Peptides against a protein of PDB entry 4GXB. Designs and how they scored, part 65

Target 1, 277 residues: chain A of PDB entry 4GXB
Amino acid sequence: VPTEEVSLEVLLSNGQKVLVNVLTSDQTEDVLEAVAAKLDLPDDLIGYFSLFLVREKEDGAFSFVRKLQEFELPYVSVTSLRSQEYKIVLRKSYWDSAYDDDVMENRVGLNLLYAQTVSDIERGWILVTKEQHRQLKSLQEKVSKKEFLRLAQTLRHYGYLRFDACVADFPEKDCPVVVSAGNSELSLQLRLPGQQLREGSFRVTRMRCWRVTSSVPLPSGSTSSPGRGRGEVRLELAFEYLMSKDRLQWVTITSPQAIMMSICLQSMVDELMVKKS

## One batch from the design tools (peptide; aimed at target 1 R211 S214 L235)

Design b2_p27_3_s1 (made by RFdiffusion4, then SolubleMPNN; from b2_p27_3, 13 letters changed)
Fold by OpenDDE base, seed 4:
Structure b2_p27_3_s1 (fold): chain B 277 residues (1-277), chain A 27 residues (1-27)
Amino acid sequence: as target 1 above (277 residues)
Amino acid sequence: LELHLITTGPEDFDEEKLAQKTREILS
């Protein structure tokens, strides 16, 4: 792609549009800096955020595809997909809520976290009770962003990234699950026939390794996996998990977001390593 | 901990190749 100045749209978690003028040759960090400048986010807070490639669903929700890598050209990365449903989203890129304190000290940072959190609640990424919802709404009405965030930080799955419904081979083969990543875990929510909603926690510290694989289903018989057409690439995230002492078991998640899941895993591990240093 | 990413990796240190693979995966 020839180097030229272009207008690039970057979305916040709530769908707010940020337009930045960048070069087609600008790398991810360059674009991120441009977005930060547009928002008046100070330089020392840029590192708390990342750019993500997402697919905007019909309901306006985002399906995260992957984090943009450092070497990428965001304009090219998103436009090359030749579909308007793909967007670039700015989102916080840390897991420990303690880092919120650093970000919240700045007005712009506070606003970004607030907007993201509101969106996550509205989209059901963060789980709230009726009473908690009432409290949150009251705080919104008062425009008490700090208090809102403090309450939100106590909520279930705060800071998690929720994935689209998918399938896992745990606890049973072809089990429908909703996966969320956060707090150094993959949370698998599932409901078995006749049972209540359950949540399984897979801590990254108990994962020996993980793999992302892609495959093309063989044109075998009538059992098409639900939601996938003939010849579609199947992505799987498999991780080897320490189920008990000296017992490793592979768990496989079949999802178009397998890559994003693996990115989350690595990111969580990296953050843990930083904390231990 | 080991990460084995089969679809993408250091070999995809080309933005166009990565984009192509992404399109293939998402198609």
Scores: peptide ipSAE 0.034, ipTM 0.562, DockQ to the pose 0.186
OpenDDE base, seeds 1, 2, 3, 5: peptide ipSAE 0.020, 0.016, 0.012, 0.030; ipTM 0.408, 0.413, 0.374, 0.576; seeds 1, 2 fail the geometry check

Design b2_p27_3_s2 (made by RFdiffusion4, then SolubleMPNN; from b2_p27_3, 12 letters changed)
Fold by OpenDDE base, seed 1:
Structure b2_p27_3_s2 (fold): chain B 277 residues (1-277), chain A 27 residues (1-27)
Amino acid sequence: as target 1 above (277 residues)
Amino acid sequence: LELHLITTGPEDFDEEKLAQATREILS
């Protein structure tokens, strides 16, 4: 693609649009810096955020596809998909809430975290009781952003990324589940027939390994329709988990977001390694 | 069904391979 100046739209978690003028040849970091400059986010806080490729649903919710990598050209990556449903989103890219303290020291950082947290609560990514919801709304009405975040940090699944409903083979085959990633775990929420909602916690520290696989139906000899329809590829994330002492078991999640799940797993592992170092 | 390994972890995580896989799946 020839190098040209273009207008690129980057969304915040709440759907707010940030328009930046960039070159088609600008890499992910260049675009991120442009977004930071537009928002007046200081350079030392840029590293706490990343750009993500997402699919915008009809209701305005985001289905995360993947994190944009350093080598990528965000303009090309999003436009090559030839669909307006795909967007670039700015979101915090760390897991430990302790890093919020660094980001909250700056007005712009505080606003970004606040907007993201409000959105995550509204979308049901962060789980709240009725009383907690009332308290949060009161703080929101008062525009007490720091106090709002401090309360939010205590809530279940704060800082988690929620995925679209999918299927797992645990505890039973073809079990509908909602997967969330955060706090060095995959949380699987599920409801078995006639049972209450349950949550399974899979800590990354107890995962020996994981893999992402794709499956494509073999072309049956007769219908040579060359167009691989998007609907034919099945993605799976499988991880080998230490269930008990000396007992490893494979758990498989079937999801179009299997790649994003694996990115989250690696990111959580990487952050843990940095803390130990 | 033809199975393709996209990535493994934490020992073998390839970001470029993941990016390429998503492009192929979404094209």
Scores: peptide ipSAE 0.371, ipTM 0.868, DockQ to the pose 0.716
OpenDDE base, seeds 2, 3, 4, 5: peptide ipSAE 0.009, 0.021, 0.013, 0.017; ipTM 0.438, 0.478, 0.439, 0.582

Design b2_p27_3_s3 (made by RFdiffusion4, then SolubleMPNN; from b2_p27_3, 13 letters changed)
Fold by OpenDDE base, seed 5:
Structure b2_p27_3_s3 (fold): chain B 277 residues (1-277), chain A 27 residues (1-27)
Amino acid sequence: as target 1 above (277 residues)
Amino acid sequence: LELHLVTEGPENFDEKKLAEETMRILS
């Protein structure tokens, strides 16, 4: 692709558009720096954020596809998909809420975290009671961003990424689940017929390993359509989990977001390793 | 059914393969 100057749209979690002028040849970090400059985010806080490829749903919600990697060219990556549904989103890229303290010290950082948190609550990624919601709304009306975040940090699934409804083989085969990643775990929420909402917590520290697999059904004898359509690819995330002492069990999640889930797992593991060193 | 291993973690995690597979599926 020839190097040209282009206008690239990067969205915040709340859908706010940030337009940056970049080169088509600019790598992920270059684009991230351009976005930071546009927002007046200081250089020392850039590392707390990443660019993500997402699919924008009809309701405006984002389905996370993957994190853009360092070697990628964001303009090329997003445009190559040839669909306006795909967007680039700026989001915080750490899990431990303790790092919020660093980001919140800066006005721009505070605003970014605030906007993200408001969006996550509105989208139901962060779970709130009626009373908590009332308190949050009160703080929002007062425009008390710091206090809002402090309260939000105490809420269930604060800092989690929520995935689209999918299927798991736990506790039973073909269980519909909603998976969320955060706090060094995968949370699987499920409601079986006639049962209350249940949540299974799978801590990454108890995962021996995980695998992402893709599968395509073998074409049955009829129409050899050469194009592997999106609908034919099945992505799965399987992890071997320590259920009890010396008892490992495989859990498999079937989801188009299996790749993103795996990225989250690795990211959480990496962060834990940094904390232990 | 053709099964392909995209990546495994944590020891052999390959983000590049994940990116490539995603782009392959979505394109």
Scores: peptide ipSAE 0.572, ipTM 0.939, DockQ to the pose 0.711
OpenDDE base, seeds 1, 2, 3, 4: peptide ipSAE 0.568, 0.571, 0.570, 0.570; ipTM 0.937, 0.938, 0.938, 0.938; seeds 1, 3 fail the geometry check

Design b2_p27_3_s4 (made by RFdiffusion4, then SolubleMPNN; from b2_p27_3, 9 letters changed)
Fold by OpenDDE base, seed 5:
Structure b2_p27_3_s4 (fold): chain B 277 residues (1-277), chain A 27 residues (1-27)
Amino acid sequence: as target 1 above (277 residues)
Amino acid sequence: LELHLITEGPENFDEKKAAEATREILS
């Protein structure tokens, strides 16, 4: 792609549009810096955020596809998909809420976290009781952003990424689940017929390993079609989990977001390693 | 059934391969 100046739209979690003028050849960090500059976010806070490729759903919600990597050209990455459904989103890229303290010290950082948190609550990514919701709304009406965030930080699945409904082989085969990643875990929520909502918590520290695989069913005796259609590709995230002492069990999640889940796992592990060093 | 490894972890995550696989699947 020839190097040209273009206007790139980057969305915040709440759908707010940030327009930046960048080069088609600008890498992810360059674009991120441009967005930061546009928002007046200090340079020392840029590292707390990342750009993500998402698919915008009909209701305006975002299905996270992947984090844009350093080597990528965001303009090319998003436009090459040739679909208006795909967007670039700015979101915080750390897991430990302790880092919120650094970000919240800045007005722009505070606003970003606030907007993200409000959106996450509205989208049901953060789980709230009726009473908690009332308290949050009160704080929102008062525009008490810091207090809002402090309360939000105590809520279930604060800071989690919620994925689209998918299927897992746990606790039973072909079990419909909703997966969320955060707090160094994968949370699998499921409701079996006639049963209450159940949640399985899989801590990354108890995962021996994980793998993301793609598969295409090949009919016996038929030649493979040269092109893999999107609808034919099955993505799976499998992880080997320490269920109990000396008992490892594989858990497999079948999801189009398996890659993103793996990115989250790695990111959580990396953050833990930084904290332990 | 054709099976392909896209990425694995921990400590051996291939970011480039993951990104490429995503592009391939979505294109």
Scores: peptide ipSAE 0.600, ipTM 0.949, DockQ to the pose 0.678
OpenDDE base, seeds 1, 2, 3, 4: peptide ipSAE 0.591, 0.591, 0.591, 0.592; ipTM 0.948, 0.948, 0.949, 0.949

Design b2_p27_4 (made by RFdiffusion4)
Pose (drawn by RFdiffusion4):
Structure b2_p27_4 (pose): chain A 263 residues (1-190, 198-221, 229-277), chain P 27 residues (1-27)
Amino acid sequence: VPTEEVSLEVLLSNGQKVLVNVLTSDQTEDVLEAVAAKLDLPDDLIGYFSLFLVREKEDGAFSFVRKLQEFELPYVSVTSLRSQEYKIVLRKSYWDSAYDDDVMENRVGLNLLYAQTVSDIERGWILVTKEQHRQLKSLQEKVSKKEFLRLAQTLRHYGYLRFDACVADFPEKDCPVVVSAGNSELSLQLREGSFRVTRMRCWRVTSSVPLPSGGRGEVRLELAFEYLMSKDRLQWVTITSPQAIMMSICLQSMVDELMVKKS
Amino acid sequence: EIYGETLPFYESLYGNEELTNNPAFEP
């Protein structure tokens, strides 16, 4: 891509706009640094956040497509799709909530965690009852951002990433499920199954050839993971999802974080 | 059956598969 200065909108998890001037040839880290500079996020906290490509739904929710890799050009990644429904999103990119402590030591870092947690509750990524949700919106007005976040860290599925509803062959073939990734596991809500990353020997992403539109082709995508169900018993679990690659990225990210910790 | 739209940065995967081995696996 010829080098040229452009304006790029990067959204926070709640949809707040962050406008940055970047080059068409800037890579992911350059764009991330420009967003951090605009938000006044310290350099030493940039590594706790990443940029994601998402599809914004009619209701404003985001369906995560992929975390942008180091070699990618974010302006090109989003513009090449030729559709205004695709957006670049900034979101925390670690899994263990112990790292929230490092981020919350800074006002901007705390504000970012607060904003995405509020959105996570609103969009049902964090699981609460109707009554609890009512209480939370109230506590939100009455407590500091820090206190609100400490409470949110104890809520069901805090720190998880939720995927569009899809199907899996667990427990039975073609079961409708909601899959979420977090806390070193995949959660399948059918009843529920919890599949620990440390019990996955490997996982595979497969795709059909592109098919004519039922002007965009269609592809059937699967994410299958080989799971240690019990001693010396491995069983494949298959999820059919257009977001199979994002699920695979989350599994790799969670495995990588476990290994960094182990080291 | 569930289908996703084709995206240009995934063209190298279409009709194919990718396998990842987990170094954190616990037998």

Design b2_p27_4_s1 (made by RFdiffusion4, then SolubleMPNN; from b2_p27_4, 12 letters changed)
Fold by OpenDDE base, seed 1:
Structure b2_p27_4_s1 (fold): chain B 277 residues (1-277), chain A 27 residues (1-27)
Amino acid sequence: as target 1 above (277 residues)
Amino acid sequence: SLLGEALPFLEHLYGGSETFENPVFEP
């Protein structure tokens, strides 16, 4: 692709549009810096955020596809898909809420965290009780962003990334589940027929390894995952989990977001390694 | 990003299977 100046749209978690002028040859970091400059985000805070490729659903919600890699050209990556449903989103890229303290010291950082948190609550990624919701709304009406975030940090699944409904083979085969990643774990929420909502927590420190598999179903074989036609790529994430002392078991999740789940696992692992160093 | 590193391998993007060993695994 010839080097040309182009306008690129980057979205915040709440759908706010940030338009930046970049070169088609600009890499992910270059684009991120351009977005930061447009937002007046200080250079020392850029590292707390990343660019993600997402698919915008009909209801306006984002399905995270993957994090853009450092070597990628964001303009090319998004435009090559030839579909307007794909967007680039700016989001915080750390898991430990302690890092919020660094980001919220800056006005722009505070605004970004606030907007993301509001969006995550509205989308049901962060779980709230009725009373908590009332308190949050009150703080939002007062535009008390710091207080809002402090309360939000105490909420269930704060800082988690929620995935689209998918299928797992745990606790039973072909179980419908909602997976969320955060706090060094994968949370699997499931509701079996006639049963109450259950949550399984899989801590990263109890995963020996994980595997991502990409396959094309054979025409004569079983139908691909629900909603995918014959010949479409099937993605799976499997992890070997320490269920009990000296007992390892594979758990497999079938999801179009298996790659993103793997990226989250790696990111959580990396953060844990940094803390140990 | 400071805390979000690139995947060491991207083979799964092109088909096949890729396994990642977990260095923070606690047996």
Scores: peptide ipSAE 0.517, ipTM 0.805, DockQ to the pose 0.259
OpenDDE base, seeds 2, 3, 4, 5: peptide ipSAE 0.512, 0.517, 0.510, 0.514; ipTM 0.803, 0.807, 0.805, 0.805

Design b2_p27_4_s2 (made by RFdiffusion4, then SolubleMPNN; from b2_p27_4, 14 letters changed)
Fold by OpenDDE base, seed 1:
Structure b2_p27_4_s2 (fold): chain B 277 residues (1-277), chain A 27 residues (1-27)
Amino acid sequence: as target 1 above (277 residues)
Amino acid sequence: ALLGEALPFLAHLYGGEVVFENPVFEA
């Protein structure tokens, strides 16, 4: 692609559009810096955010595909997909809520966290009770962003990334699950027929390893799942989990977001490594 | 960090399996 100046749209979590002028040859960090400059985000806070490739659903929800890598050219990465459904999103890229304190000290950082948190609540990524929802609405009406965030930080799945409904082989084969990543864990929510909602928590520190598998389904004649076009790549995330003392078991999640799940795992591991140093 | 994030992407592009060992695993 020839080096040209282009306008690139980057979305915030709430769908707010940020237009930046960049070169087609600008790498991820260059684009991130341009977005930060446009938002008037200080340079020392840039590292708390990342650019993500997402697919926008019909309802405006974002399905996270992957984090844009340092070597990528965001303009090329998004345009090469030849679909307007794909967007670039700016989102915080740390897990420990303690880092919110650093970001919240700046007006722009505060606004970004606030907008993201509001969106996550609205999308059901953060779980709230009726009473908590009332309190949050009251704070939102008062535009008390700091107080709103402080309350939000106490909520279930604050800081988690919620994935699209998918399938796991735990606790039994072909279980429909909703996976969320955060707080150094994968949370698997499932409802089996005739049973109550269950949540399985898989802590990263109890995962010996994980793997991502990509396969092309053989055209088996019978089960054309109507939604998987011929030739769609099947992605799986599997992790070997310490279920009990000296008992390791593989858990496999089948999801188009397996790559993003793996990125989340690695990111959580990296953050834990920093804390141990 | 880069390799950990890039390898799944590569696996997606070319097919196959990529395994990640967890350095923070507590046995």
Scores: peptide ipSAE 0.533, ipTM 0.861, DockQ to the pose 0.309
OpenDDE base, seeds 2, 3, 4, 5: peptide ipSAE 0.533, 0.532, 0.531, 0.531; ipTM 0.862, 0.852, 0.861, 0.861

Design b2_p27_4_s3 (made by RFdiffusion4, then SolubleMPNN; from b2_p27_4, 12 letters changed)
Fold by OpenDDE base, seed 1:
Structure b2_p27_4_s3 (fold): chain B 277 residues (1-277), chain A 27 residues (1-27)
Amino acid sequence: as target 1 above (277 residues)
Amino acid sequence: MLLGPALPFLEHLYGGEEVFENPVFEP
């Protein structure tokens, strides 16, 4: 692609649009810096955020596809998909809520975390009781952003990324689950017919390894589920988990977001390694 | 200041199978 100046739209977690003028040849970091400059985010806080490729659903919810890599050209990456449903989103890219303290010291950083957290609560990514929801709404009405975040940090699945409903082979084959990544774990929420909601927690430190598989289903003559067209790529994330002492078991998740789940696992591992160093 | 974790290029973006060993695994 020839080097040209273009306008690129980057969304915040709440759907707020940030328009930046960039070159088609600008890499991910260049675009991130342009977004930071547009927002008046200090350079020393840029590293706490990343650009993600997402698919915007009809209801305005975001399905995370992947993190944009450093070598990518964000303008080319998003436009090459030839679909307006694909967007670039700015989101915090760390897991430990202790790093919120650094970001919250700056007005712009505080606003970004606040907007993201409000959106995550509204989307049901952060789990709240009725009383907690009332308290959060009161703080939101008062525009007490710091107090709002301090309360939010105590909530279940604060800082988690929630994925679209998918299928796992645990605890049973073809079990419908909702996966969330955060706090150095994968949370699998499941509701079996006639049963209460259950949650399985899979800590990253108990995963020996994981794998991502991309395959094209063979045209089996049997009733393909009507929604996956002939030739649609099937993605799976599998991890080998220490269930008990000396007992490893593979758990497999079938999801179009398997790549993003793997990225989350690697990111959580990397953060844990930094803390151990 | 911890820069966000640098993620390696994922080969599975191009199809096939990619395996990741976990260095923080605690047996």
Scores: peptide ipSAE 0.490, ipTM 0.794, DockQ to the pose 0.247
OpenDDE base, seeds 2, 3, 4, 5: peptide ipSAE 0.486, 0.487, 0.488, 0.486; ipTM 0.799, 0.802, 0.809, 0.798

Design b2_p27_4_s4 (made by RFdiffusion4, then SolubleMPNN; from b2_p27_4, 15 letters changed)
Fold by OpenDDE base, seed 5:
Structure b2_p27_4_s4 (fold): chain B 277 residues (1-277), chain A 27 residues (1-27)
Amino acid sequence: as target 1 above (277 residues)
Amino acid sequence: ALLGPALPFLAHLYGGSVTYENPVFEP
């Protein structure tokens, strides 16, 4: 593609639009720097955020497709899909809430975390009780962003990324599940007919390995994943998990977001490695 | 190592399987 100056739209978690002038040849970091400059985010805070390719749903929610990689050209990556549903979103890209302290020291960083957290609560990614919701609304009305975040940090699935409903082979074959990634784990939530909500927590430190598989579905192997059209590439994330002492078991998730799940696993692993060094 | 983050993207484009060994696995 010839190098041209273009206007690129990048969304915040709350749907706020940030327009940046970039070159079609600008790589992910170049675009991220342009967004940071537009927002007046300090250079030392840029590393706490990443650009993500998402599909915008009818309700305005985002289905995360993948993190844009360093080698990618964000303008090309989003426009090549030839659908207005695909967007680029700025989001924090760390898992440990301790890093919030660094980001919150800056007004722009604070605003970004606040907007993301409000959105995550509204979308049900962060789980809240009725009383907690009341407290959060009170703080929101007072525009007390720091206090809002401090309360939010205590909530279930704070900092998690929630995926669309998909299918897993755990605890049984073809189980409908909702996967969330965060706090160095994958959380698999399922509700079987007539049963209470069950959650399986799979800690990254108990995963020996994981695998992403991309394949064309065979006519006989069509797992009914919700929303998959005929001929759509099948994506699976499998991980080998230490269930008990000396007992490894494979768990397989069938999801169009399997790549994003794998990216989350790698990112959590990387963060854990930094903490161990 | 250099291609690590790109591997899922490549798998999506060309098909296939990519396996990652977990360095923080605690047996």
Scores: peptide ipSAE 0.575, ipTM 0.859, DockQ to the pose 0.281
OpenDDE base, seeds 1, 2, 3, 4: peptide ipSAE 0.572, 0.573, 0.574, 0.573; ipTM 0.861, 0.862, 0.860, 0.859

Design b2_p27_5 (made by RFdiffusion4)
Pose (drawn by RFdiffusion4):
Structure b2_p27_5 (pose): chain A 263 residues (1-190, 198-221, 229-277), chain P 27 residues (1-27)
Amino acid sequence: VPTEEVSLEVLLSNGQKVLVNVLTSDQTEDVLEAVAAKLDLPDDLIGYFSLFLVREKEDGAFSFVRKLQEFELPYVSVTSLRSQEYKIVLRKSYWDSAYDDDVMENRVGLNLLYAQTVSDIERGWILVTKEQHRQLKSLQEKVSKKEFLRLAQTLRHYGYLRFDACVADFPEKDCPVVVSAGNSELSLQLREGSFRVTRMRCWRVTSSVPLPSGGRGEVRLELAFEYLMSKDRLQWVTITSPQAIMMSICLQSMVDELMVKKS
Amino acid sequence: SLHTLATGPLTDEQLRELVEFQTEWLA
C-alpha cells in the first residue's frame, strides 16, 4: 500500500471513538502506540492491550473476527473489507485477572478496564441475573470505578470473551451452544461444559471450500479440540462456528499466557 | 468436504495464512 496519512477510528469495547492519524503503511504496534498516545496510556501498559477486528452488529454489539497480528496493517485490514460494519477495537488482551492489578495502578488503565467491564455486563458476556444486573447498575453510580471493578472481578465469566451463538457436537451432534473463552478454558453453554486448555492436546481449524452465496462466498468453519476426557482417553470436540479462527486465537493466547507464567 | 487450515499450537506462518484466508473470505 502506498504510504499516506489517514484518519483511523478505533473503538473501545463500549463503542467510544478514538480517532488517530496514522499511516496506511503503519503496522499493528504503530497504530496501538498512536491510540495509547491519544488516550494518554503509559508506554509500559501498552502490552496489556491489543487491537481486534470486529463486526459491529445492528444493536452495537461486537462479533470478534481476529486479534490483529504484528505484521498486519490495521488501516488495510479494515478498509479492504469494503464494509462499514467492520471496526478496529481496543481491548485488554490478557486472561489472568491478576494482571488487572498492574493496569489499575494507572488512571487511564483503570478507566479502560472499567469501560470494557461495564460493556461486558451490558452485553451479557459477564453472567448475572436480572436482579443482580439491577443492583450493579446502581452500585455503578454509588461506588468508585476501582470498587466497581473489584466487585466485577468476582462475577461469573469476568475476563471471558463471548462468541456468537453456534453449534457443537458436545454433548450431542448439532447442539446449539454459546461458547466463551477465559480463565484457561472454553465454556460451552448448551447445561454447561468446561474444557480446560491444559487438557487439550491440540486443536484444529478446518474450512470448506468457498461456496456460492445462499456477492460473498460462504464457508463452513470448524474448530475441533482433542480433549483428555479421562485417563488415557482423548476425545475430539467439534464446534461449528464462523468465528472458529478467533476461538483458535484465544486458545493459543491462553496457552501462551500459561507458558509465560510457567517460565 | 473440510480442509485443515491450521493445527494448534499455532506458528507465525500459520497465523499469516489464517489472516490471508480471512481477509479474502470476508472481502

Design b2_p27_5_s1 (made by RFdiffusion4, then SolubleMPNN; from b2_p27_5, 11 letters changed)
Fold by OpenDDE base, seed 4:
Structure b2_p27_5_s1 (fold): chain B 277 residues (1-277), chain A 27 residues (1-27)
Amino acid sequence: as target 1 above (277 residues)
Amino acid sequence: ELHVLATGPLTPEQLQRLAQFELELLS
């Protein structure tokens, strides 16, 4: 793609549009800086956010494809997909809620966290009780953003990314699950027929190893066509987990978002390493 | 056919490979 000045749309979690003028050759950090400048986000807070490639669903919900990497050209990455459903989203990129304290000291940072949190609650990514919902609504009415966030930080799955419904082989084969990543874990929620909602928590620190795989089902009698569409490719994230003392078990998640899940795992691991150092 | 795209922990090269794979898959 020739180097040209273009207008790039970046969305916030709540769907707010931020238009920035960038070069087609601008890398992720350059675009991120442009977005920050447009929002008046201080330079020292830029590192708390990242750009994500997402697919916008019909209902406006976002399905995360991947975090845009440093080497990527956001304009090229999004436009090359040739579909308007793909968007670039700005979102906080840390997991530990303690970092909220740094971000929320700034008005713009506070607003970003607030908007994201409201959106996450509305999307059901953050789980709330009826009473908590009432409290949150009261705080929203008062526009008490700091208090809202403080309450939200105590909620189940605060700071998690929720993935599209998929399938796992845990606790049994072909279980429909909803996977969420956050707080150094993968949460697998499932409701089996006639059973209550169950949640499996898989801490990254108890994962011995993990891998992302792709496979193509072999159709009976047809040669593999070179042009493999997403519908023909099965992506899986598998991890070997320490279930109990000296008991390792493989857990496999079959999801088109397996790569994104893997990126999240790595991101959580990286953050843990930073905190450890 | 089963292909291993990456094994954690991910290196920068693996991340790049994954990103490229996604791009190719979706484009």
Scores: peptide ipSAE 0.510, ipTM 0.936, DockQ to the pose 0.731
OpenDDE base, seeds 1, 2, 3, 5: peptide ipSAE 0.509, 0.504, 0.367, 0.511; ipTM 0.936, 0.934, 0.859, 0.935; seed 5 fails the geometry check

